# Peptides against a protein of PDB entry 7UQJ, part 360

Target 1, 160 residues: chain A of PDB entry 7UQJ
Amino acid sequence: PELYQNFNITPPRGVLFHGPPGTGKTLMARALAASCSSDERKITFFMRKGADILSKWVGEAERQLRLLFEEAKKHQPSIIFFDEIDGLAPVRSSKQEQIHASIVSTLLALMDGMDNRGQVIVIGATNRPDAVDPALRRPGRFDREFYFPLPDVKARFKIL

## One batch from the design tools (peptide; made by RFdiffusion4, then SolubleMPNN)

Design b2_p30_2_s1
Fold by OpenDDE base, seed 2:
Structure b2_p30_2_s1 (fold): chain B 160 residues (1-160), chain C 160 residues (1-160), chain D 160 residues (1-160), chain A 30 residues (1-30)
Amino acid sequence: as target 1 above (160 residues)
Amino acid sequence: as target 1 above (160 residues)
Amino acid sequence: as target 1 above (160 residues)
Amino acid sequence: PPPVPPAPLRRVLPEDEPVLELPEPPLPPP
């Protein structure tokens, strides 16, 4: 928040970190949370896994998402980090698709309902950006995307 | 390569990366895999999640672990990276404990069965080292442990 | 270690990790130190910041560098990690340039004075490789350089 | 054979470096 304020940059409501596994998406999200927190202003970092939203919160996922966004709003400035956000994507079964669609619709509504004045940043991380619902990638949601390339293997070989 | 040659250090069969979430354990494992390969010698990097071993491979987890170690042995030099290896730890349910115990026993046997001449390194990553079965932390298994501290927030503030 | 032994690479006396802030240079250095330590051989990891060498050790920086190298030599196998080694680079003031030049000359002498048999590795990390004194980048010093690419730089800058 | 005691966690990091404990996000209630 302060970092963004100082740069005169409007924080994205949502940022999509995409790239292969182990490219440091989670590390970066934590680093951003760290980097935005001062001695005066601690950033509250909330982390959820997309697969956990579906598997652990079966039947309450929407409520838990709402509570998460409320907590994040209460603990501003805050970052909500969704790891494996592609885990919220429709799976090949129609029943799961409906559950996923409902959860995704709730997430969409929560992201759309974030006032531009909220010091809540949502970071989604995925290994499969094409598995992320295109509706999440629209303006006002995950409207900024960051590719995390694999560090060139060749560049690191010379290290050792 | 050279660094370790001069240290005359026998590579651990297994290395445990432990530390808080997003400390870069996975990134480091990939970076090590990268660092160990050359234009002449590519290191094959195998990645598995502890939770996936249990959830996706229910009933075949042991077979899939064996196949993984065989593939790693065929594609030497190789790294097997187990992310969330604490996901192989006993869960509070007796039935899951038995499944976990069987999978852990298979992993133990596979690690013990690695010839000292094998160019296969096993890296386990966990956020909860105390949740990792102590049997995995014995000599010839994950006998080396690396703590990944949270990067000092203050050090990162000056970066961004 | 074994993976590295097979690469037939001669350890640099010094390795320069360069790349933008938060690319995991420090993390890599720690993980290397970690990876090199066994049950039988603990690697002693010494960390110093370039800026701290100048700021905290004003008037004793050369002595502290000598002591550091002596300690590292006593605690072999060891890694000396200089974070922000560009902080030893000449700053625009002539008085600082002289102090920096003296400290850099001492570091050069210490690196040159390391016998090829010493199990002491020096890792320098910088965000500004061009700010590192070219004298440090010569053979027998930081003769190996490792670029830590940003996860897409354009991606990070658009976040801030 | 007696259970080999778990090898003590080898912190390869100097114990004295201030670990910035990021507050663990509260675990979701069980």
Scores: peptide ipSAE 0.000, ipTM 0.273, DockQ to the pose 0.052; fails the geometry check
Fold by OpenDDE base, seed 5:
Structure b2_p30_2_s1 (fold): chain B 160 residues (1-160), chain C 160 residues (1-160), chain D 160 residues (1-160), chain A 30 residues (1-30)
Amino acid sequence: as target 1 above (160 residues)
Amino acid sequence: as target 1 above (160 residues)
Amino acid sequence: as target 1 above (160 residues)
Amino acid sequence: PPPVPPAPLRRVLPEDEPVLELPEPPLPPP
């Protein structure tokens, strides 16, 4: 966070964490949220899994996304973490193309509707960045990408 | 693995990682796999998600589990990591009780069929240990549990 | 990064990541760097290991630290990540007290010499925060600490 | 046998995890 203050970098609306599974994407998102919280200003961390939004909220996924962004805006500063965002916005899902297209469209609209002054960061985590709709990876959305490499085995020896 | 060999500790057949989402369960499983890998003895890390086994392999889930355990046994020393194991073996799933019961039964049989001499460790990760069938949490299966706490918020304030 | 802009938090000169090995400290530092990078403004991530500075650069460790901070300042926005910083700044090293004291003194001076306007963040990672010289853990240096908990040690003893 | 390719993480829908509000550190007792 301070890096961005100092860097005069316009805060990215969205960050895409990508990399092999179990590379700590979710842990990182939580740690970022936590690292950005102060005693006075706690960051509210909202977490959803992309597939949860699709399956649990069949027909309400768009509403649940809107509610999530509204709650995040009410509780700003906040982070919305979408774990497995590739299951929310898959590039191709033949049998449910319309529903997925609508959810993607809603997410795009919500990402675009985040005022640059809003204290809401969206983090998407995926193991398959190429499975995420390219529209989400455009400037003003998930325009920042972070690769979580497998911890190098030699670096793992140093982790131990 | 080396620690178990060195500590003369009979490797647990199964370990349940539980705790809030994004607490590093998957990262830890990978880190354990790597920590236990030497240049001479690489641990093969097999990863599956509980609900991937259910959804991708409808009608083959049991066969895929068997194949996974066979491959793990062929590539021993190995770790089988089930991420979101609560998705594989939910305590209650009303609409698919028989299929889930059969998958759980297969997993139980595979866990029970792991000879103590096998260098195959099974790690299940869940955010909801109480959503995992108690039969999986019995001795000789996931008889070891690991709570991944949320990183302490005070420690988080110290990151900032 | 956005979160700090929004939180009006004065940039920590240094953040200490501490916790058991394998908890993703290095991963976290890299992820922070990448989350803070834009297409326009990439954060330069400098990584060094504490013991590498001591062992590879015997007699040049201080110079290498200065060069590292100079390079980081030239390539700002930047992160300097010291993995295993306890190897750089041990509280007690009897046989090499003077050399270690000089390296610690150099690091302290470099941390103190970072103007609050500088876009250089220093992240130190250690498995042993108590092995890091307390002078480094003072306000204006590594004044922010993050505990990367092991997933519960009892369960490591059960996995291991 | 070819190394089993890391299974592509497909989103599997876990149940509604409540919005984990990062629990406020308990206020120190007064």
Scores: peptide ipSAE 0.005, ipTM 0.349, DockQ to the pose 0.044; fails the geometry check
Fold by OpenDDE base, seed 3:
Structure b2_p30_2_s1 (fold): chain B 160 residues (1-160), chain C 160 residues (1-160), chain D 160 residues (1-160), chain A 30 residues (1-30)
Amino acid sequence: as target 1 above (160 residues)
Amino acid sequence: as target 1 above (160 residues)
Amino acid sequence: as target 1 above (160 residues)
Amino acid sequence: PPPVPPAPLRRVLPEDEPVLELPEPPLPPP
């Protein structure tokens, strides 16, 4: 808020970081969390991996998402970072397992249910923005998208 | 050369990047690849995600590893980056699925089989170095480990 | 070593990280330091902000640079990271204050005076590579340059 | 299974992130 207030920026509820693997999406999310944290105002950073939510929490993934958003709200200002969000919220297809559809629906509801007054930012990272359910990319959800280009190969070459 | 020559460090065939998620391990691997490539000498960067090798190539993961190392050798100088290597090569437990044990064994053999003359570097990234099979962390494999600390918050304040 | 030996890459004495603000230059420098530090071989990371050297050390900036390089040499292997190096080493103009010209000259001399045997890497970060004295960008100094692309501008605009 | 402790709430607290200040050896004050 204050960074955003001081910058006169309405904080996005959701930001989609997309781009090739290893373009620093997760790093940027952490850097943003840290850059927004002052000594006076500490930001809480929550990180989850999309596929891990599904695989580790078979049948409880929805509950874990709810708990994550509740904890984020409790510890606001906060950032929720979903790494590999395409593993959590794949594009809705008629062939999708019911479990994926349910989790997507829960995430949609949680993002929609975030009051504008909540100092919770959700960052999703993906290598495949088109593999993310378009419903998540709507206004009030991941309404902000960030392409992380490959650092130019020629430019990378001079670190050594 | 000279840094490393002067460092008198036998270059690791393998480097384990470990540290908290989103500390830039993948970004660093890419930056290293890029930094080692000049206009005269291009490094080929191969990237695989550990869990993706298992999940996308059920029953073919060993073959895909072999092909990866062959392609890396063909396109040397090269870097093979395994993101989330703990997903590919979990610690050997009596309860581990035979498939994981087999892939770990293949990776061990491939790393051991890399001739010292090969201009192939293997970089593994993990959030959990202790979840990586200790056999991979032995000399001649991932014999160098690099801790990626959380970017210091005080340091991040100077990025703004 | 062998990577560099096999790669026949004369390690740069200096690396210039350039690119828009918040592209992770400082983060990458820290990650490099961390990624070069093993349990057996700790790299010492020195960080200075270019403008801070001038502003905090009015009349002593040259001495502080010398001390920095001496400490880095004493604690080798080491990385010296200059954040905002354009604040330290502006392009030489006939209108530039003598103090800036002197500090640039000192930095040039220190980088040139680093024996190839010294395990000291200098990383400069800037948002304005063209604002850095071209003399610093010559071989044996910041002879390696890395462009940190913006995460796509449409992306960045929504974190702002 | 016990709730995997929420991946430790990284309070991006200056304090709780080990400020791996790679110890800048304090450059001796001038």
Scores: peptide ipSAE 0.000, ipTM 0.340, DockQ to the pose 0.041; fails the geometry check

Design b2_p30_2_s1
Fold by OpenDDE base, seed 4:
Structure b2_p30_2_s1 (fold): chain B 160 residues (1-160), chain C 160 residues (1-160), chain D 160 residues (1-160), chain A 30 residues (1-30)
Amino acid sequence: as target 1 above (160 residues)
Amino acid sequence: as target 1 above (160 residues)
Amino acid sequence: as target 1 above (160 residues)
Amino acid sequence: PPPVPPAPLRRVLPEDEPVLELPEPPLPPP
C-alpha cells in the first residue's frame, strides 16, 4: 500500500501484457508475483488461460470467473493472470457473439466491481492486443498496457 | 567452439523444455534463437503449438510437420520450437490412437532423419513432460531436457 | 560439438542484458541458467545486484567480487548474473571515481582472467547500457548485448 | 532414462544485431 501511495502510482486494476508469442508475458507475470511476495507477505498467484475458461466450462465460464475473483479477493494480496486473454474476450465477432458477450460482460463487471482498496491485480496476456475487446482496455480495467517485443527485435533497436 | 567441447555438450538434436505454465519456456527458446544469431549468421526461428498443428490441420498434420522440417532445413541454421508438444505427441492413450500415432510417427521419423551435420535444433516445450510420448524423449530426439521451475521455487532453492 | 562449430558461436564471456525496468532481464538470466542445467550437469547460478555489492560491502566490494568469481569457478559450469550492473560499474563520474574505479578495475580483471576454457558465463543486466563503463562492453568481457525493450514498446512495434 | 545433458549456454545478440525477421510461417498454400 504505502509504496504505491508514495509513488502516487495508482496501482493498475488491470495490466495488459501484449506482444508476439513467446516473449515472456506469462513468465513476467509470475516473476512479478514472485518479486512482490515476501516471507511476511505472500502474493497469491492465480493463473488461467482464456481459451481454457471458455472450452472447459462451456456455460459455466461466468461462474468460473466469479469464483476466480472471489478466491483472489479471499487470498489478498493476489494477482490474477489471464494468459491468452484474447481467447476469453475476443473482439465481438458475429458468429459467437452471445456466449462471448456474456463472458466479457462478466469479466468487465468483476473488474469494475474491484474496490480501489482491493489488493487484487489482474494481468492479461495476449499476442493480439487488437483482438481483445476494447471495453477491457478502458480505464479501471486493463488501463495499463505492456508490450513484449521479440528478443531479436530488441537487438535491432540498438542498431538504429 | 572450445567451451562446448569442454562442456562435453553434444549439441542436442532435440531439447525438451518442461516445467509449470508460465516459467518462460517459449521465451527462452526465442532468447536462445536470438542469442545464437549474429549479423553474419541469422538463425531462423520456427514456432508451432502442438495443439494447433493437430487442430488446424486434421489429416494434414503429418504434411505440416514435413513442410516445417523442410523449411527449417532450407533456412539453416534454424530452430524449430514446438510449444505445448504434449498436445502434438500425447502419451499414446487408447481412444485417439491412430491419428496421434501417425503424427508421432512422422515427428519421430523427421527427428531421426536429421543428419548430425544439420543446423536444425528442435525445442519442445511442455508443462507435462510425462504426457509427452516416451519415444520422443529418447536419444537422437528430445535427448536433452531442461526443467523450468517457478520463480518462487527458484527463490526457495537459492535460500537452501 | 559440430553444430556449435558450424554455428561459429563463440560463447560470450560476458553478456549484457539491457533495456527498461521490468523487461524480464533477471528472469531471462534465471531461465537461461535453468535451461542450461541438466540432471547430469547442473549450472550453478550466482546472482548479485550491483548496488548491493557496493552498498553492503563498502571497502569489501573487490573482495566480494573475487569470492564470487572463485565460487563460480569452483562450481563450474556456472553463471554469474549481475542485476543493475550500472550500479556496480557506473560510467566514471568525477565524484566517486576512486572507489568505483577499483571495483570496475577488479571486475575487468576478473573477466579478463577467465581462461577461455572456463565454464563461467557472466550476465550483466542494466536499464541504462550507456551508464555501464565502456571498458566492460569490450570484446572478452560483455562482448554480447541483448536489448530488452519495454513490455509496452513491444506492442507498438508489432502494430507498426 | 539417461540423464539429460545440459544445453549449451547460447550467446546474447549485440544490441546492434539486426532483428531477425521471424519469417512469417509460410502461409499454408492456398
Scores: peptide ipSAE 0.000, ipTM 0.303, DockQ to the pose 0.038; fails the geometry check

Design b2_p30_2_s2
Fold by OpenDDE base, seed 3:
Structure b2_p30_2_s2 (fold): chain B 160 residues (1-160), chain C 160 residues (1-160), chain D 160 residues (1-160), chain A 30 residues (1-30)
Amino acid sequence: as target 1 above (160 residues)
Amino acid sequence: as target 1 above (160 residues)
Amino acid sequence: as target 1 above (160 residues)
Amino acid sequence: PPPVPPAPLRRVLPEDAPVRELPEPPPPPP
């Protein structure tokens, strides 16, 4: 609460970082975590990859998501960063519908189940915001989206 | 050698990385240092914060700058990275004129005194390029500027 | 050319970016690519994930690596960025030895087969440098290593 | 939803890590 109370910003439950690969989405998430950490108040940063949750925990992905959110809640204030969230929560209409549908629905429920007073922020990073299930992009979930542009090529050129 | 021989770019004596905080200015500087270092030829990376030079070395800041440049010259090829250079080299017209003026003039002299053949690159990072003394932004000094665009402030703000 | 002509630094064939997740390795690689590009000379940035090459191209991973290096050579100057290279080229002693051994040996051969005059830089990013096959970390391959520490909390604060 | 403008690169740069030269891999055992 207080970190966000200090920003006078209604804490997003979820933030979608989208933009081309290597636009610094993961780094931004970590930067937020550490910038929001004070000596008095450390933010716990949880990182998972969408594809890793799907591949490493086939059949347990839902449980692992629940445990992650519980652990994040236990270690409040916390940030859950999902890198490549399009790998975790693809659009429901993808031919691999069934496995993804359960994971997506679990993530939806976990996002919705976060009390607005919870000090848990979920950050999803994707290169393909349109490949993320639109249900995750609704208010109360990943309701804030941030495009990460390719860093301007011109701005980098003059350094070399 | 040859990758670099192909860029036909007169090595900047100084590069100003500007852009809002967290745009990766310091990381870029370190990565440049790193990418330029080989087993055969290590680049020495010197990092200083503008405010640290001012605060830790009140009355000796000029000497410490000289020593830094001498050491960087001794350890060529080298990169001197000034993080928060706006803290070291504020615009001369800022009310703390006198202390900053001497430091700025020393830095100007050190930048100018680098032979164009010197293997010392100075990188300044600032969130406020307009708060950097324009004299430092002239050719032969920080003559190359790189805007590290804000991560859309809206993108940070909505996350915070 | 001249920046590096002046540094008289044999361009690394390969650079290993290592450090905790989200320390900006991918961003740095893109930053280098963009910084190395000029209006006159664009660097082509190829990005692959180690795990993606392994998983998407089971039995063709070696071919896909060859094609990647050929394409990078065709589009010189270029950067090949392997994100999560520990997923592509795990230590040979890992019990999944056989599939990884062929991919690692192919990558070794491709790294070794890069003419020193080639304008192709390979950047590997890992969170676990010790999980990367030591053969890839030898001179002429990923012969330069860069630790990406966790961004200091204080450095992050000023960035907020 | 309006196209979310591209959020620029927040690079969180670690300050102080010395370029740790990873210790040379021990010479291969003879």
Scores: peptide ipSAE 0.000, ipTM 0.326, DockQ to the pose 0.028; fails the geometry check
Fold by OpenDDE base, seed 2:
Structure b2_p30_2_s2 (fold): chain B 160 residues (1-160), chain C 160 residues (1-160), chain D 160 residues (1-160), chain A 30 residues (1-30)
Amino acid sequence: as target 1 above (160 residues)
Amino acid sequence: as target 1 above (160 residues)
Amino acid sequence: as target 1 above (160 residues)
Amino acid sequence: PPPVPPAPLRRVLPEDAPVRELPEPPPPPP
């Protein structure tokens, strides 16, 4: 409740930070975690990368996601930050599509299973919002999207 | 009231975000704007650059500032974010000093003229707080300053 | 020269941005690139991820690094930003250790081969400076380290 | 026309208090 009140987020809602790389999505997620914590009430910040969930957690990704949500629930108020959540997107291999579908299905179930009383916020960050599975962007999941525009720096530097 | 309570700002108070470039000042201002808005009560975020006020609005800068504050008042609760507010600082030409003095005087009057009941926050961001006119940093104006430290200034002076 | 003067970096020196995730390392690197570039003199910003160098460039990582440095040299003044440079660290497989050793050796040679006259800055960002190969942290390479602390709670409690 | 203010940023969360980062669990052994 309080975390969601402090964030003015209605649970269970995930927040999708999207925008070009280096627009400060990760900085913002940490900033948010930090701002809502006091010396008396620290917010626990959990960070995972979408690519690490697929590549480092191959065969245990679903279990690691469950453990992450359990630990986040244990350390309330908490934020789960998925950096590069588009890294959960399937690579064009049928085997990776199945692994992706299983991991995404698990993440969906964990987000849908968040108690409205829980002080766990899920923040996803991506440079490619269109590469995020549409099922994750539905109501009750990452249904709040924040576009981090690049500062209009096109005049100053070329990003390659 | 509520916006200022959420910001812990007593109106009419501006907030100066200062610190080296890329410390997240613009990101933070956007985060604050977004954090204080609900589905029921969206905050309107107005962004202007100090340099644009001087260069693009030459001869109409005062009028554009007035219109900006009127529009911000119309779309309450709102944030006016002046990025690069040090860009209102005069270049060493006497003519630009007069233009600066007029624009700064107008901004001062607009900040001083904000109703204590208004839900308009003014955030200024700068990389050069010492280049911001001291009159803007007085009580009732940008009287709350936030230093966005770079990581240990000594470390950063090892880069820079 | 000028890029290094604007960055106060003595060439050929790499800069390691280290600190907890979301402390603005990527944002800072972009902001530095943007701040040092003018309309007359644009800085070219090259971004790569350490994990992408290992995973996406498997078998061509050394060639892609060479091409990156050549392109950065061609587009001077330029910044090469390696985000998550700890992602060049070997995973526990002996085959990945050999691949890592080859990639790191190539990066070392490219950094050591940077002309003192070149306007190419190399910025590495990591959340785990101790996971960065010590050879990369030697003089003439990433010999300038910047710890990105979380913004001091005190500065932020002035916001809140 | 004045540049349309970018679409109202939907509710972003409040800023930077000390986050207890739990260290990433070591990757499971292959």
Scores: peptide ipSAE 0.000, ipTM 0.215, DockQ to the pose 0.029; fails the geometry check
Fold by OpenDDE base, seed 4:
Parts: sequence; C-alpha cells; structure tokens
Structure b2_p30_2_s2 (fold): chain B 160 residues (1-160), chain C 160 residues (1-160), chain D 160 residues (1-160), chain A 30 residues (1-30)
Amino acid sequence: as target 1 above (160 residues)
Amino acid sequence: as target 1 above (160 residues)
Amino acid sequence: as target 1 above (160 residues)
Amino acid sequence: PPPVPPAPLRRVLPEDAPVRELPEPPPPPP
C-alpha cells in the first residue's frame, strides 16, 4: 500500500503557506508540484499572483479565476498556486469592499465547488495570513496552514 | 578588513536575479545576506517590492528610495533587495513615462552615486529581465545578472 | 480518489535534499510534513541536525538514532528530517573513521530495517551530497535525491 | 519524553545572521 494511502490523508483542498517574505513559500509550492509528479503522471502547475489577477484583469478577475480553475480541472492532476493571495483576497475592510468582495466570493465559490474527488490542490502563499479573508481559511478551502518562519531562533520553535 | 576586501571579490554594485517565479530569487538574496554575515559582522538586509514603492508611496517614491539608500549606507554592510524590480523600473514605454521616469531616474542616480568603497549591495529580482529598464542593466548598476532556472524537469523526475 | 492515490507514488524510504545553503531544503521538508498532515491524521515531524547528534551525544549517537527511529515508528505517520546529514554520515575519510563509521552503520541498518509498509519517511538535507556516505544514497535508503539548485552555477561565478 | 521538537528548519539563512528586516517605515501620516 502506498505511503499516502496508508496515511488515509484526505488531500487538503487548499493549503495556505504563510510567513515572512523570502522564506521560500513559492519555491515550496513548485517543489511540491515536482515531487508529486511522476514520469507517467505529470502534475500541471498553475501559478498566479494575487495582485496580478486584480490589476491585469480589472473587471475580468472573476472570469480569469473561473478559467484558471477550469483549466486546472482539465489538466488534472494539478496544483493552483496563488502567490500573494492576500493581494487577491484581502480582508474586507469597509472602505474598498465592492471589487474585492466579488473576487473573494468567486474564489470561495470555486473552492467550495471543487469536487472532493478532483485532483486539484490549491496552494495560497501570503506574507500576512491575517490579511487573507477569514472565509478562505475555513474548512474545505485553505483549511491547512503552513508557517514559513524567518530565521529568528524563537520562530523556529513555533513550527515545532 | 572589509567583507568584500577579504573575499578579493569586487562587490557588484547591483546584481539582477532573474528567472521564472518561485525559483528562489528572494530566498537566495536572503541566503547571500546571511552567508556573508558573521557573528561579528551582521549584514543589514533591506527588502522592498518594486510595485509597493510605486503604489504605497505615490509622489514620495523618490524620497523613499533616497531614505532606503541612506539607511542602507548607515547600516552597512548592507544588502538592498528589490523584489519585482520590473515593477519599480519598467521599460520606458511611451504611454506611462512621467511618473515611472522620475523614479527610475532616482534609482539610477542612487546606484551611480554609490561609492565603490560602500558596503552596500543592491539585488534586484525579476521574473522578466526584459521588462527592466535597460539603463539599470548597465555597468555600475545591475551589471551582474543571475539566472534562476526552474529546477531541471529531469531532476524533478529523479525524486519521483 | 485522493490526489496522492492517483499519483501512484511509491513512498521513498529516504529522500535526500541537496543543494547549496540557502535553497530551502529544510523548508521543503517541513512543508511536505504539513501538506501530508490532515486534521484527522497529523504527521509527526522529527528533526535532528547531523552535527548535533554527533556532538551532543558523544558515545550515545547510535542509541539516539535507534530511539529516534523507534519514536518515529511509534508516532507514525512520521517524517524524520536530518538536517546536515553530511555531518552525521560524512564520507569515510581515513583519519576519523571509527566513531563516524559506527553511527553511519547504525543509520544504514535503521533505514534497511524499515518495513516498506511503515509510515516513516526519512528526509536528509545536505549542502554537500558528495560528503554523504555513498552507502546512504543506495536503493532502500536515500534512493531519491532532490537537487535544490542555485540559479545557474555559471552565474554564481559571475557574482564572485 | 516530549515530542522531539522538530529541529529548526535549516534556515536557508544561516542561523546566526540576523537579517534585520527593518520594518517598513510607517506610511507618512496623511
């Protein structure tokens, strides 16, 4: 029996990588994709940056998210990596609610709409987990969090 | 003895890290800072994101760059890491020239004004070296370039 | 079907992460542990530094390794991460053979003695794969190697 | 025995190098 089968590990729908900038979150996501891809079964790695989805596609961000998830499903097994997901789904502060609210709502719906049988993992990376909408950090979305500490000796003990 | 004098390494004024996203550019910059710092001589690491300097400091970006270089000089030996430097100094396209031109010009002047004896290294990281103003890639600025390849697809297959 | 089940990934008994300092080897090991842990089944992550096993436990290093593997088996699913495994299992150079030879032999025996059905993954990290005893890099031990490249070695020589 | 604290992440950054991230200067007061 395969290691993973024996672990009865329900694949997280979403994994949140959080920690200070330059701690290797993006590198980790790529290496996870690489480590999971075999010669026979390559994992398709999709990467988007949160701010780029907002800025490059003003008014189309929701459509681009839908297309991304559809492409990821079409090319499964796949990983969707959102770098700087706090830029895509910032905490709803009262002043800038409308545009961000629709994109966040679309991302939430896309993550909730992922069939548990789907071979799509979503990895979000942020330097500020508290700047990510708490709705994304709920079960069935980014339900697993992984802290990438800075080299501060005390922070080493907290990932322990 | 100065950090660079002991290594017989002419310190690059600027190093451009370029390569696909998630190849470890930021991690490498930090690792270089750390590998060059001893218990006796700590390197001060300054990090800024190109787009953040533009967006957070609209109208003050030039002042913030000057302050950053002054702080880095005050805390030498130091590394200034610009993540996404293509966001700070995009290729001068005719349409958005004025605001970007002044910031780029300030960065150019700051890099040119660095005394060769200064223990300040500037590292720029980009996913798009061709989107960085060619003036920054000239001798005395980002004169050394470092390509960050994706981990060789074949090396990915060896973990599998 | 779970993402991992569909990948048909034969669990490596041992994975060697190798590459220059600063490339994210240890970060990778932790993220693998976190990505594999579910709310229902947490992976127990054991981490040791090769030099610490030798230096802190002079004369007891073999016993500490045995205890570590026993604890890891008891708390399976588990990951044993050896940071600086080249410090634990250096290439047998003639001068310091005896003490290192016994520890290496113990680690070899422990890795060989792992039942393929055991939910224990061993990850070794080194900056110097050539400084790791070749016996550890054989099938059934650290049989899978992951290179954490620096960006192109040629470009490193240009910064130096 | 307490769970063996996972060894510190091999900080790709050497342990002892205090990369002082100077905090971003506070945004100028409006």
Scores: peptide ipSAE 0.000, ipTM 0.210, DockQ to the pose 0.067; fails the geometry check

